# Peptides against a protein of PDB entry 6EJA, part 1

All scores and structures are predictions.

Target 1, 276 residues: chain A of PDB entry 6EJA
Amino acid sequence: VEYMPANPVRIAFVLVVHGRASRQLQRMFKAIYHKDHFYYIHVDKRSNYLHRQVLQVSRQYSNVRVTPWRMATIWGGASLLSTYLQSMRDLLEMTDWPWDFFINLSAADYPIRTNDQLVAFLSRYRDMNFLKSHGRDNARFIRKQGLDRLFLECDAHMWRLGDRRIPEGIAVDGGSDWFLLNRRFVEYVTFSTDDLVTKMKQFYSYTLLPAESFFHTVLENSPHCDTMVDNNLRITNWNRKLGCKCQYKHIVDWCGCSPNDFKPQDFHRFQQTARP
Below, numbering starts at 1 at the first letter of every chain, in headers, positions and changes, except where a header shows other numbers.
Peptide ipSAE was made for these designs. It is ipSAE averaged over its two directions, with the distance scale d0 held at 1.0 Angstrom where the peptide's residues are scored. Compare it between designs on one protein only; published cut-offs may not apply.
The geometry check fails a fold that doesn't show the stated peptide or that is severely misdrawn somewhere.

## One batch from the design tools (peptide; made by RFdiffusion4; aimed at target 1 F141 C255)

Design b1_p8_2 (failed a check: near_copy:native)
Pose (drawn by RFdiffusion4):
Structure b1_p8_2 (pose): chain A 276 residues (1-276), chain P 8 residues (1-8)
Amino acid sequence: as target 1 above (276 residues)
Amino acid sequence: QEYSGDGD
């Protein structure tokens, strides 16, 4: 990531944010901002204070826009995938924004490498898609994710309605819902009317945690399957002993886990050279 | 760990 690219990638950052931490969001935005990238910010419908603060930012910079539509993106809700898919369509239709990669971030994410290094890395691998799979037993993954269960999002709640079959003829996969996707794959997901994309959009409209498997499943079974890199370029601070308390039991008909917050003792983890 | 679901 040391070289200087002659044709650097321009990145569309989609920020899906909620809560009250506007100053922290502004600090992270400062760290990732470059005049040649683009920023498209979705603020949870329920976070009006944060939305007003985000509007000030978008009014200041030409390469920053806010989604005019806003969803209540509850934990594990089917609406998160809807949010990503609509943002991808919006971004592809913005012809004045010639972006090469799609990167999703939350208000709790931070960069651990400089923008120069990120651009250099992605410029070398601009035809690849970066998704992290669970890599372990797939039947256990389907069960633990509830992918063989039918869910419906209404009234800001995920209702478990019953069982369903895993469709035949495709491999189902999943893992992290944080990823980097290139423009060519995003176009395929958005505009393709082939049997895979159409049926997966339907299947995932009624799926818990849809963003943790929709893009994996579509990519692995699509003509772009040979572009997958099993690495999302993220460090996620999972600690199961603390983060799996079924804490979202009142929002979804299921038990979930979330990553822990980093502390000072974790700083050495951001310096690992094992994987990018 | 790479996902959020923890079963029923």

Design b1_p8_3 (failed a check: near_copy:native)
Pose (drawn by RFdiffusion4):
Structure b1_p8_3 (pose): chain A 276 residues (1-276), chain P 8 residues (1-8)
Amino acid sequence: as target 1 above (276 residues)
Amino acid sequence: QEYSGNGE
């Protein structure tokens, strides 16, 4: 990531944010901002204070826009995938924004390498998609994710309605819902009317935690399957002993886990050279 | 761990 690219990638950052931490969001935005990238910010419908603060930012910079539509993106909700898919369509239709990669971030994310290094890395691998699979037993993944269960999002709640079959003829996969996707794959997901994309959009409209498997499943079974890199370029601070308390039991008909917050003792983890 | 689901 040390070289200087002659044709650097321009990145569309989609920020899906909620809560009250506007100053922290502004600090992270400062760290990732470059005049040649684009920023498209979705603020949870329930976070009006944060939305007003985000509007000030978008009014200041030409390469920053806010989604005019806003969803209540509850934990594990089917609406998160709807949010990504609509944002991808919006971004592809913005012809004044010639972006090459799609990167999703939350208000709790932070870069661990400089923008120069990120651009250099992605410029070398511009035809690749970066998704991280669970890599372990797939039947266990389907069960623990509830992918063989039917869910419905209404009234800001995920209702478990019954069982359903895993469709035949395709491999189902999943893992992290943080990723980097290139423009060509985003176009395929958005505009393709082939049997895979159409049926997977329907299947995932009624799925818990859809973003943790929809893009994996579509990519692995699509004509772009040979572009997958099993690495999302993220460090996620999972600590199961603390983060799996079924804490979302009142929002979804299921038990979930969330990553822990980093502490000072974790700083050495950001310097690992093992994987990008 | 790479996902959020923890089962029923």

Design b1_p8_5 (failed a check: a repeat of another design)
Pose (drawn by RFdiffusion4):
Structure b1_p8_5 (pose): chain A 276 residues (1-276), chain P 8 residues (1-8)
Amino acid sequence: as target 1 above (276 residues)
Amino acid sequence: QEYSGNGE
């Protein structure tokens, strides 16, 4: 990531944010901002204060826009995938924004390498997609994720309605819902009317945590399957002893886990050279 | 761990 690219990638950051931490969001935005990238910010419908603060930012910079539509993106909700898919369509239709990669971030994310290094890395691998699979037993993943269960999002709640079959003829996969996707793959997901994309959009409209498997499943079974890199370029601070308390039991008909917050003792983890 | 689901 030390070289200087002659044709650097321009990145569309999609920020899906909620809560009250506007100053922290502004600090992270400062760290990732470059005049040649683009920023498209979705603020949870329930976070009006944060939205007003985001509007000030978008009014200041030409390469920053806010989604005019806003969803209540509850934990594990089917609406998160809807949010990503609509943002991808919006971004592809914005012809004045010639972006090469799609990167999703939350208000709790932070960069651990400089923009120069990120651009250099992605410029070398511009035809790849970066998704992290669970890599372990797939039947256990399907069960723990509830992918063989039917869910419906209404009234800001995920209702478990019954069982369903995993469709035949495709491999189902999943893992992290944080990823980097290139423009070609985003176009395929958005505009393709082939049997895979159409049926997976239907299947995942009624799925818990859809973003943790929809893009994996579509990519692995699509003509772009040979572009997958099993690495999302993220460090996620999972600590099961603390983060799996079924804490979302009142929002979804299921038990879930979330990553822990980093502390000072974790700084050395950001310097690992093992994987990008 | 690479995902959020923890089963029923």

Design b1_p8_7 (failed a check: a repeat of another design)
Pose (drawn by RFdiffusion4):
Structure b1_p8_7 (pose): chain A 276 residues (1-276), chain P 8 residues (1-8)
Amino acid sequence: as target 1 above (276 residues)
Amino acid sequence: QEYSGDGD
């Protein structure tokens, strides 16, 4: 990531944000901002204060826009995938924004490498997609994720309605819902009317945590399957002993886990050279 | 760990 690219990638950052931490969001935005990238910010419908603050930012910079539509993106809700898919369509239709990669971030994410290094790395691997699979037993993954269950999002709640079959003829996969996707793959997901994309959009409209498997499943079974890199370029601070308290039991008909917050004792983890 | 679901 030391070299200087002659044709650097321009990145579309999609920020899906909620809550009250506007100053922290502004600090992270400062760290990732470059005049040659683009920023498209979705603020949860329920976070009006944060939205007003985000509008000030979008009014200041030409390469920053806010989604005019806003969803209540509850934990594990089917609406998160809807949010990503609509943002991808919007971004592809913005012809004045010639972006090469799609990167999703939350208000709790931070960069651990400089923009120069990120651009250099992605410029070398511009035809790849970066998704992290669970890599362990797939039947266990399907069960723990509830992918063989039917869910419906209404009234800001995920209702478990019953069982369903895993469709035959395709491999189902999943893992992290943080990823980097190139423009070619985003176009395929958005505009393709082939049997795989159409049916997976239907299947995942009624799925818990859809973003943790929709893009994996579509990519692995699509003509772009040979572009997958099993690495999302993220460090996620999972600590099961603390983060799996079924804390979302009142929002979803299921038990979930969330990553812990980093502390000072974790700083050495950001310096690992093992994987990008 | 790479996912959020923890069964029911």

## One batch from the design tools (peptide; made by RFdiffusion4, then SolubleMPNN; aimed at target 1 Q145 W238 C255 G256; failed a check: near_copy:native; its pose is not in this set)

Design b1_p10_4_s4
Amino acid sequence: EEESFHGQGL

## One batch from the design tools (peptide; made by RFdiffusion4, then SolubleMPNN; aimed at target 1 L209 G256; failed a check: near_copy:native; its pose is not in this set)

Design b2_p28_3_s4
Amino acid sequence: SEEELQKQLQEWLQEEQPESYSGEGAGL

